# Peptides against a protein of PDB entry 3JWR: the designs that were tried, part 187

Target 1, 323 residues: chain A of PDB entry 3JWR
Amino acid sequence: TRELQSLAAAVVPSAQTLKITDFSFSDFELSDLETALCTIRMFTDLNLVQNFQMKHEVLCRWILSVKKNYRKNVAYHNWRHAFNTAQCMFAALKAGKIQNKLTDLEILALLIAALSHDLDHRGVNNSYIQRSEHPLAQLYCHSIMEHHHFDQCLMILNSPGNQILSGLSIEEYKTTLKIIKQAILATDLALYIKRRGEFFELIRKNQFNLEDPHQKELFLAMLMTACDLSAITKPWPIQQRIAELVATEFFDQGDRERKELNIEPTDLMNREKKNKIPSMQVGFIDAICLQLYEALTHVSEDCFPLLDGCRKNRQKWQALAEQ
Target 2, 298 residues: chain A of PDB entry 3JWR as posed
Amino acid sequence: TRELQSLAAAVVPSAQTLKITDFSFSDFELSDLETALCTIRMFTDLNLVQNFQMKHEVLCRWILSVKKNYRKNVAYHNWRHAFNTAQCMFAALKAGKIQNKLTDLEILALLIAALSHDLDHRGVNNSYIQRSEHPLAQLYCHSIMEHHHFDQCLMILNSPGNQILSGLSIEEYKTTLKIIKQAILATDLALYIKRRGEFFELIRKNQFNLEDPHQKELFLAMLMTACDLSAITKPWPIQQRIAELVATEFWEQGDQVGFIDFVCTQLYEALTHVSEDCFPLLDGCRKNRQKWQALAEQ

## One batch from the design tools (peptide; made by RFdiffusion4, then SolubleMPNN)

Design b2_p14_4_s4 (from b2_p14_4, 7 letters changed)
Fold by OpenDDE base, seed 4:
Structure b2_p14_4_s4 (fold): chain B 323 residues (1-323), chain A 14 residues (1-14)
Amino acid sequence: as target 1 above (323 residues)
Amino acid sequence: SAEEERRLGLLAYS
């Protein structure tokens, strides 16, 4: 395609030029092509292209395929969300120095997972999918959408000309896919809530050890969540704009819940309760975000900007809630 | 649990 030709022929700017190592990064000003270029740079600077012998054209095609399989009519859970998740992962790995704590396969898997974790998202949560009796709800009992996202990821990885993992050994391939699956599934916040206590307790007791395979898996899950939620850490103007996108999508679901399911939506998804957004954001930060970024910062102090950003945004939301 | 339900109700960005 013309798009592929353009991407494959383009000079890829440095990570410094693209500012993709910054935790404060914003994609708002970037074209789709530029987001793809950023993605190439992430793979390159993480040594994934070299270490796993990726063909440039194949990588380009894969990126474009991933992007294509996000829906444009979804307000928040689209390519830009996936891209921002991956960028946060990249920043955490580089600027946050988590790269030094992980294997190349884990890094490869995390980056692929971050980009792929919401593939074909439909702008509704698992609860809606279940209640609407969607066909996907018949395939999976829990984490319905996350399983679907992984299925989409696998489909793309196996598509002709998109096989960025072709340079891996059989064992490396199996390991990578396992980690990708676990990472994508970990983005189900319900699973995060179930598992986070173990992680926090390990940190609290100073017993956290990445050499333990179980703890490694747990950490990768927490890291994925931290990147997935990273919008809450962004500079206030960016945070506000993203929060509006989230609210739009949630309100769209709420409207559908009223119309299609004849139910009153929760406050979070109720357009009529827009005035509660600031207080709900404070609650979300307190209940979900702060402890995670605190724990992540304990693992790597260089991830502090995420925690700091979260704290700053809490203050901003609290101020709005008091008006 | 009631706490879980409350937390789930706060799950922005899910």
Scores: peptide ipSAE 0.065, ipTM 0.788, DockQ to the pose 0.436; fails the geometry check
Fold by OpenDDE base, seed 1:
Structure b2_p14_4_s4 (fold): chain B 323 residues (1-323), chain A 14 residues (1-14)
Amino acid sequence: as target 1 above (323 residues)
Amino acid sequence: SAEEERRLGLLAYS
């Protein structure tokens, strides 16, 4: 394709030029091509291209395939969200110095998972899928969309010309796929809520040990969530704009719930209650975000910008809630 | 609780 030819032939700028190591990163000004170039840089600077003998054309095709399998008519859960999740992962690995704590396979899996974790997202949550009796709800009882996202991820990885994992041994391949699956499934906040207590307790008791395989898996799940929710940590102008995208998608779902399912949407999904967004954001930060970024900062102090950003945005949302 | 988990699973950004 023309797009593949353009991407494959393009000079990939440095991570410094692209600012993809910054926790304050914004993609708003980037073209689709530039997001793909950033993605190539992430793979390269994490030594994944070299260590796993990825062909440049295959990587380019894979990136474009992943991007193509996000829907353009979805306000938030689109390629840009996946890209920003991956960028936060990259920043956490590099600037946050988590790279040194993980294996190359874990890093590979996390980056693929971050880019793939919302593939073919339809702009509606698992609750809507279940209540609408969608065919996917017959295949999976829990984490319906996350299973679908993984299925899409696997399909792309196995597609001709997209096999970025072809340089792996059988054992490495199996390990990588296992981690990818676990990481994508971990983006279901319901699973986060179930598992976070164990993680926080380990941190609180100073018993957290990444050499333990179970704790490693737990950490990878928490790290995925931290990156998936990282919009809440961004500088206020960026956070505010992303919150508008989220609200747009949620209100679209609420409108569909009202029209198609004849139900009153929850406050979060209710367009008529948009004035509650600031207070809901404060509640979200307090209930979900703060403790996660605190714990992550305990694992690596260099992740503090995420916590600091979250705290600052809490203040901003609280001020708006008081108006 | 299961209800709390469902509620929290619907929060912003997921």
Scores: peptide ipSAE 0.081, ipTM 0.797, DockQ to the pose 0.325
Fold by OpenDDE base, seed 3:
Structure b2_p14_4_s4 (fold): chain B 323 residues (1-323), chain A 14 residues (1-14)
Amino acid sequence: as target 1 above (323 residues)
Amino acid sequence: SAEEERRLGLLAYS
């Protein structure tokens, strides 16, 4: 395609030029081509292209395929969300110095997972899918959409001309897919809530050890969540804009819940409760976000900008809630 | 509550 030719022939700017190591990064001013260039740089600077012998054209095709399999009619859970999740992962690995704590296969898996974790998202949550008796709800009992996202990820990875993992041994391939699956499934916030207590306790007791395979898996899950939620850490103008996109998508779901399911939506999904957004954001930060970024900062102090951003946005939302 | 946390977690941009 013309798009592939343009991407494959383009000079990829440095990570410094693209500012993709910055926790304050914004994609708002970037074209789709520039987001793809950023993605190439992430793979390159994490040594994934060299270490796993990725062909440039194949990587370009894969990136474009992933982008194509996000829906454009979804307000928030689209390519830009996946891209921002991956950028936060990259920043956490580089600027946050987490790269040195992980294997190359883990890094490979996390980056693929971040880009793929919401593939073919429909703009509705698992609860809606279950209540609407969607065919996907017949295949999976829990984490319905996350299973679907992984299935889409696997489909793309196995598609002709998209096989970025062809340079891996059979064992490396199996390991990578296992980690990708676990990482995508970890983005189900229900699973995060279930598992986070163990992580926080290990940190609190100073017993956290990444050499333990179970603790490593737990950390990768927490890191995925931290990147998935990273919009809450962004500079206030960016946070505010993203919150509007999230609200739009949630209100669209609420409208569908009324129309299609004949139910009153929760306040979060209720367009009539728009005035509660600031207080709900404060509640979300307190209940979900703060402890996660605190714990992550304890693993690596260089991740502090995520925690600091979260705290600053809490203050901003609280000020709005008091008006 | 866990239910409230899950509901609030949906605001988590996921």
Scores: peptide ipSAE 0.073, ipTM 0.809, DockQ to the pose 0.425
Fold by OpenDDE base, seed 5:
Structure b2_p14_4_s4 (fold): chain B 323 residues (1-323), chain A 14 residues (1-14)
Amino acid sequence: as target 1 above (323 residues)
Amino acid sequence: SAEEERRLGLLAYS
């Protein structure tokens, strides 16, 4: 395609030029081509292209395929969300110095998972899928969409000309796919809520050890969530804009819940209660985000900008809630 | 509450 030709022929700017190592990164001003270039740089600077012998054209095609399999009519859970998740992962690995704590296969899996974790998202949550009796709800009992996202990820990875993992041994391939699956499934916040207590307790007791395979898996799950939610850590103008996108998608779901399911939506999905967004954001930060970024910062102090950003945004939302 | 946490987590940014 013309798009592939353009991407494959383009000079990939440095990570410094692209600012993809910054926790404060914003994609708002970037074209789709630039987001793809950023993605190439992430793979390159993480040594994934070299270590796993990725062909440039194949990587380009894969990136474009992933992007294509996000829906444009979804306000938040689109390519830009996936891209921002991956960028946060890259920043956490580089600036946050987590790269040195992980294997190359784990890094490969996390980056692929971050880019793929919401593939073919439909702008509705698992609860809606269940209540609407969607066909996907018949296939999966829990983490319905996350299973679907992984299925889409696997489909793309196995598509002709998209096989970025062809340089891996059979064992490396199997390991990578396992980690990808676990990482994508970990983005179900219901699973995060179930598992986070173990992680926080290990940190609190100073018993956290990445050499333990179980704790490694737990950490990768927490890291995925931290990147997935990283919009809450962004500079305030960026946070506000992303919160608007999230609210738009949730209100769209709420509208559908009224029309299709004949139910009153929850406050978060109720367009008529938009004035409660600030207080709900404070609640979300307190209930879900703060402890995660605190714990992550204990694993690597260089991740502090995520925690600091989250705290600053809490103050901003609280100020709005008091008006 | 645990239910509130679940709702907030599932509804916001999930």
Scores: peptide ipSAE 0.096, ipTM 0.816, DockQ to the pose 0.498; fails the geometry check

Design b2_p14_5_s1 (from b2_p14_5, 8 letters changed)
Fold by OpenDDE base, seed 4:
Structure b2_p14_5_s1 (fold): chain B 323 residues (1-323), chain A 14 residues (1-14)
Amino acid sequence: as target 1 above (323 residues)
Amino acid sequence: SEEERVMEYGEFYA
């Protein structure tokens, strides 16, 4: 395609020029082409292109395929969300120095998973999918959308001309796919809630050990969630804008719940409760986010900007809630 | 409760 030709021929700027190592990164000013260029740089600077012998054209095609399989009519869970998740992963790996704690296969899997974790998202949560008796709810009982996201990821990876994993051995390929699946499934926040206690307890007891395969898997899950929720850590102007996108999507679901399911939406998804957004954001930060970024910072102190950003945004939201 | 709030966020964001 013309888009592929343009991307494949383009000079890829440095990570420094693109600012993709910054935890404060924003994609708002970037074109779709620039987001694709950033993505190429992530793969390159993580040594994934070299170590796994990726052909440039294949990588370009894969990126464009992933981008294409996000819906444009979804306010938040779109390509930009996936891109920002991947950028946070890149920043955590590089600036946060988590790269030094992981294998190349784990890094490869995490980056693919971050970009792919919300493929074909429909702007509604698993509860809505289940309650609406959507065909996907017949295939999966739990983590319905995350299973679908992984299926989409696998489909793209196996599509002609998109096989960025073709340079891997059979064993490496199997390992990578296993980690990708686990990482995508880990973005189900319900699973995060179930598993996070074990992670926090290991950190608290100073028993956390990445050489333990189970603890490694647990860490990768927590890292995925930390990147997925990383909007809450961004500088306040960025955080506010993303929070508006999230609210838009949630209110759209709430409107659909009223219209299609004849259900009164919860406050979180109720457009009439827009005035509660600041207090709900404080509640979300306290209930879900803070302890995660604290624990991540204990694993790698260089991830502190995520925790600091989260704390600063809590203060900003609290100030708005008091007005 | 705090636990109920945590579960609520988990259910709605998931």
Scores: peptide ipSAE 0.349, ipTM 0.888, DockQ to the pose 0.349
Fold by OpenDDE base, seed 3:
Structure b2_p14_5_s1 (fold): chain B 323 residues (1-323), chain A 14 residues (1-14)
Amino acid sequence: as target 1 above (323 residues)
Amino acid sequence: SEEERVMEYGEFYA
């Protein structure tokens, strides 16, 4: 395609030029081509292209295929969300110094997972999929969409000309796919809620050890969630704009719940409750986000900008909730 | 309650 030719021939700017190591990064001003260039830079600077012998054209095609398999009519859970998740992962690995704590296969898996974790997202949550009796709800009992996202990820990875993992041994390939699957499934916040207590307790007791395979798996799950939710850490103008996208998608679901399912949506998805957004954001930060970024900062102090951003945004949302 | 909020957010963002 013309798009592939343009991407493959383009000079890829440095990570410094692209500012993709910054936790304060915003994609709002970037074209789709520039997001793809950023993605190439992430793979290159993490040594994934060299270490796993990726062909440039294959990587370019894969990136464009991943981007193509996000829906454009979804307000938040689109390519830009996946791209921002991957950028946060890259920043956490580089600026946050987490790269040195992980294997190359884990890094490869996390980056692929971050880009792929919401593939073919429909702008509705697992609860809606279940209540609407969608065919996917017949295949999976829990984490319905995350299983679908992984299936889409696997489909793309196995598609002709998109096989970025072809340079891996059979064992490396199996390991990578296992980690990708676990990482994508970990983006189900229900699983995060279930598992986070173990992580926080290990941190609190100063017993956290990444050399333990179970704790490593737990950390990768927490890191995925931290990157997935990283919008809450962004500078206030960026946070506010992203919160509007999230609210738009949630309200769209709520509207569908009323129309298609004849149910009253929860406050979070109720367009008539827009005035509650600030207080709900405070509640979200307190219930879900703060402890995670505190724990992550304990693993690597260089991740502090995520925690600091989350705290600052809590203050901003609280001030709005008091008006 | 905090537990209700945690569950609510977990279900909605999932």
Scores: peptide ipSAE 0.325, ipTM 0.882, DockQ to the pose 0.397
Fold by OpenDDE base, seed 2:
Structure b2_p14_5_s1 (fold): chain B 323 residues (1-323), chain A 14 residues (1-14)
Amino acid sequence: as target 1 above (323 residues)
Amino acid sequence: SEEERVMEYGEFYA
């Protein structure tokens, strides 16, 4: 395609020029081409291209394939969300110095997972999929969408001309796919809630050890969630804009719940309850986000900007909730 | 409860 030719021939700017090492990064002013260039830079600067002998054209095609398999009519869970998740992962690995704590295969898997974790997202949550008796709900009992996202990820990775993992040994390939699957499944927030207590307790007791395979797996899951939710950490103008996109998608689901399922949506998904957004954001930060970024900062102090951003946005949302 | 609220958010964002 012309898009592939343009991408493959383009000079890839430095991470510094692209600002992709910044936790404050925004994609709002970036073209689709620029987001793809950023993605190439992430793979390159993490040494993934060199270490796993990725062909440039194959990587470019893979990136474009991933981007193409996000829906354009979904307000939040689209390519830009996946791209921002991956950028946060990159920033956490580089600026947050988590790269030094992980293997190259883990880094490879996390980056692929971050970009792929919401593939073909339909703008509705697992509860909606179950209640609507969607065919996907017959395939999976839990984490329905996350299983679908992984299936889409695997499909793309196995597609002709998209095989960015072709340079891996059989064992490396199997390991990478295992980690990708675990990482994508970990983005189910229900699973995060179930597992986070173990992580926080290990941190609290100073017993956290990344050399333990179980704890490593747990950490990778927590890191994925931290990147997935990283919009909450962004500078206030960016946070507000992203919160509007999230609200739009949730309200669209609520409208569908009313129309298609004949149910009253919850406040979070009820367009008529728009005035509750600030208080709901405070609740979300307190219930889900703060402890995660605190724990992550304990693992790596250089991740503090995520925690600081989350705290600042909590204050901003609280101020709006009091009006 | 706080636990109920946490689960509610989990269901919505999952």
Scores: peptide ipSAE 0.339, ipTM 0.886, DockQ to the pose 0.350
Fold by OpenDDE base, seed 1:
Structure b2_p14_5_s1 (fold): chain B 323 residues (1-323), chain A 14 residues (1-14)
Amino acid sequence: as target 1 above (323 residues)
Amino acid sequence: SEEERVMEYGEFYA
């Protein structure tokens, strides 16, 4: 395609020029082509292209295929969300110095997973999929959408001309796919809630050890969630804009719940309760986000900007909730 | 409860 030719021939700017190492990064001013260039830079600067012998054209095709399999009519869970998740992963690995704690296969898997974790998202949550009796709800009992996202990821990875993992040994390939699957499934917040207590307890007791395979798996899951939720850590103008996108998608679901399922939506998805957004954001930060970024900062102090951003945004949302 | 709110947020964003 012309798009592939343009991407493959383009000079890829440095990570410094693209600012993709910054925790404060925003994609708002970037074209789709520039987001693809940023993605190439992430793979290159993490040494993934060299270490796993990726062909440049294949990587370009894969990136464009991933981007194409996000829906354009979804307000939040689109390519830009996946791209921002991957950028946060890159920043956590580089600026947060987590790269030094992980293997090359783990890094490869996390970056692929971050870009792929919401593939073909429909702008509705697992609860809606279950209640609407969607065909996907017949295939999977739990984490319905995350299983679908992984299936889409695997389909793309196996598609002709998209096989970015072709340079791996059979054992490396199997290991990478296992980690990708675990990482995508970990983005189900229900699973995060179920597992986070073990992680926080290990941190609290100073018993956390990345040399333990189980604790490594747990950490990768927590890191995925931290990147997936990273919008909450962004500078206030960026956070506020992303919160509007999330609210738009949730209100669209709520409207569909009324129309298609004849149910009154919860406050979070009720357009008539837009005035509750600030208080709901405070509740979300307190219930889900703060403790995660605190724990992540204990693993790597260089991740503090994520925690600091989350705390600052909590204050901003609280001030709005009091008005 | 705080635990109920945690689960509610988990269901909403999942």
Scores: peptide ipSAE 0.333, ipTM 0.886, DockQ to the pose 0.375

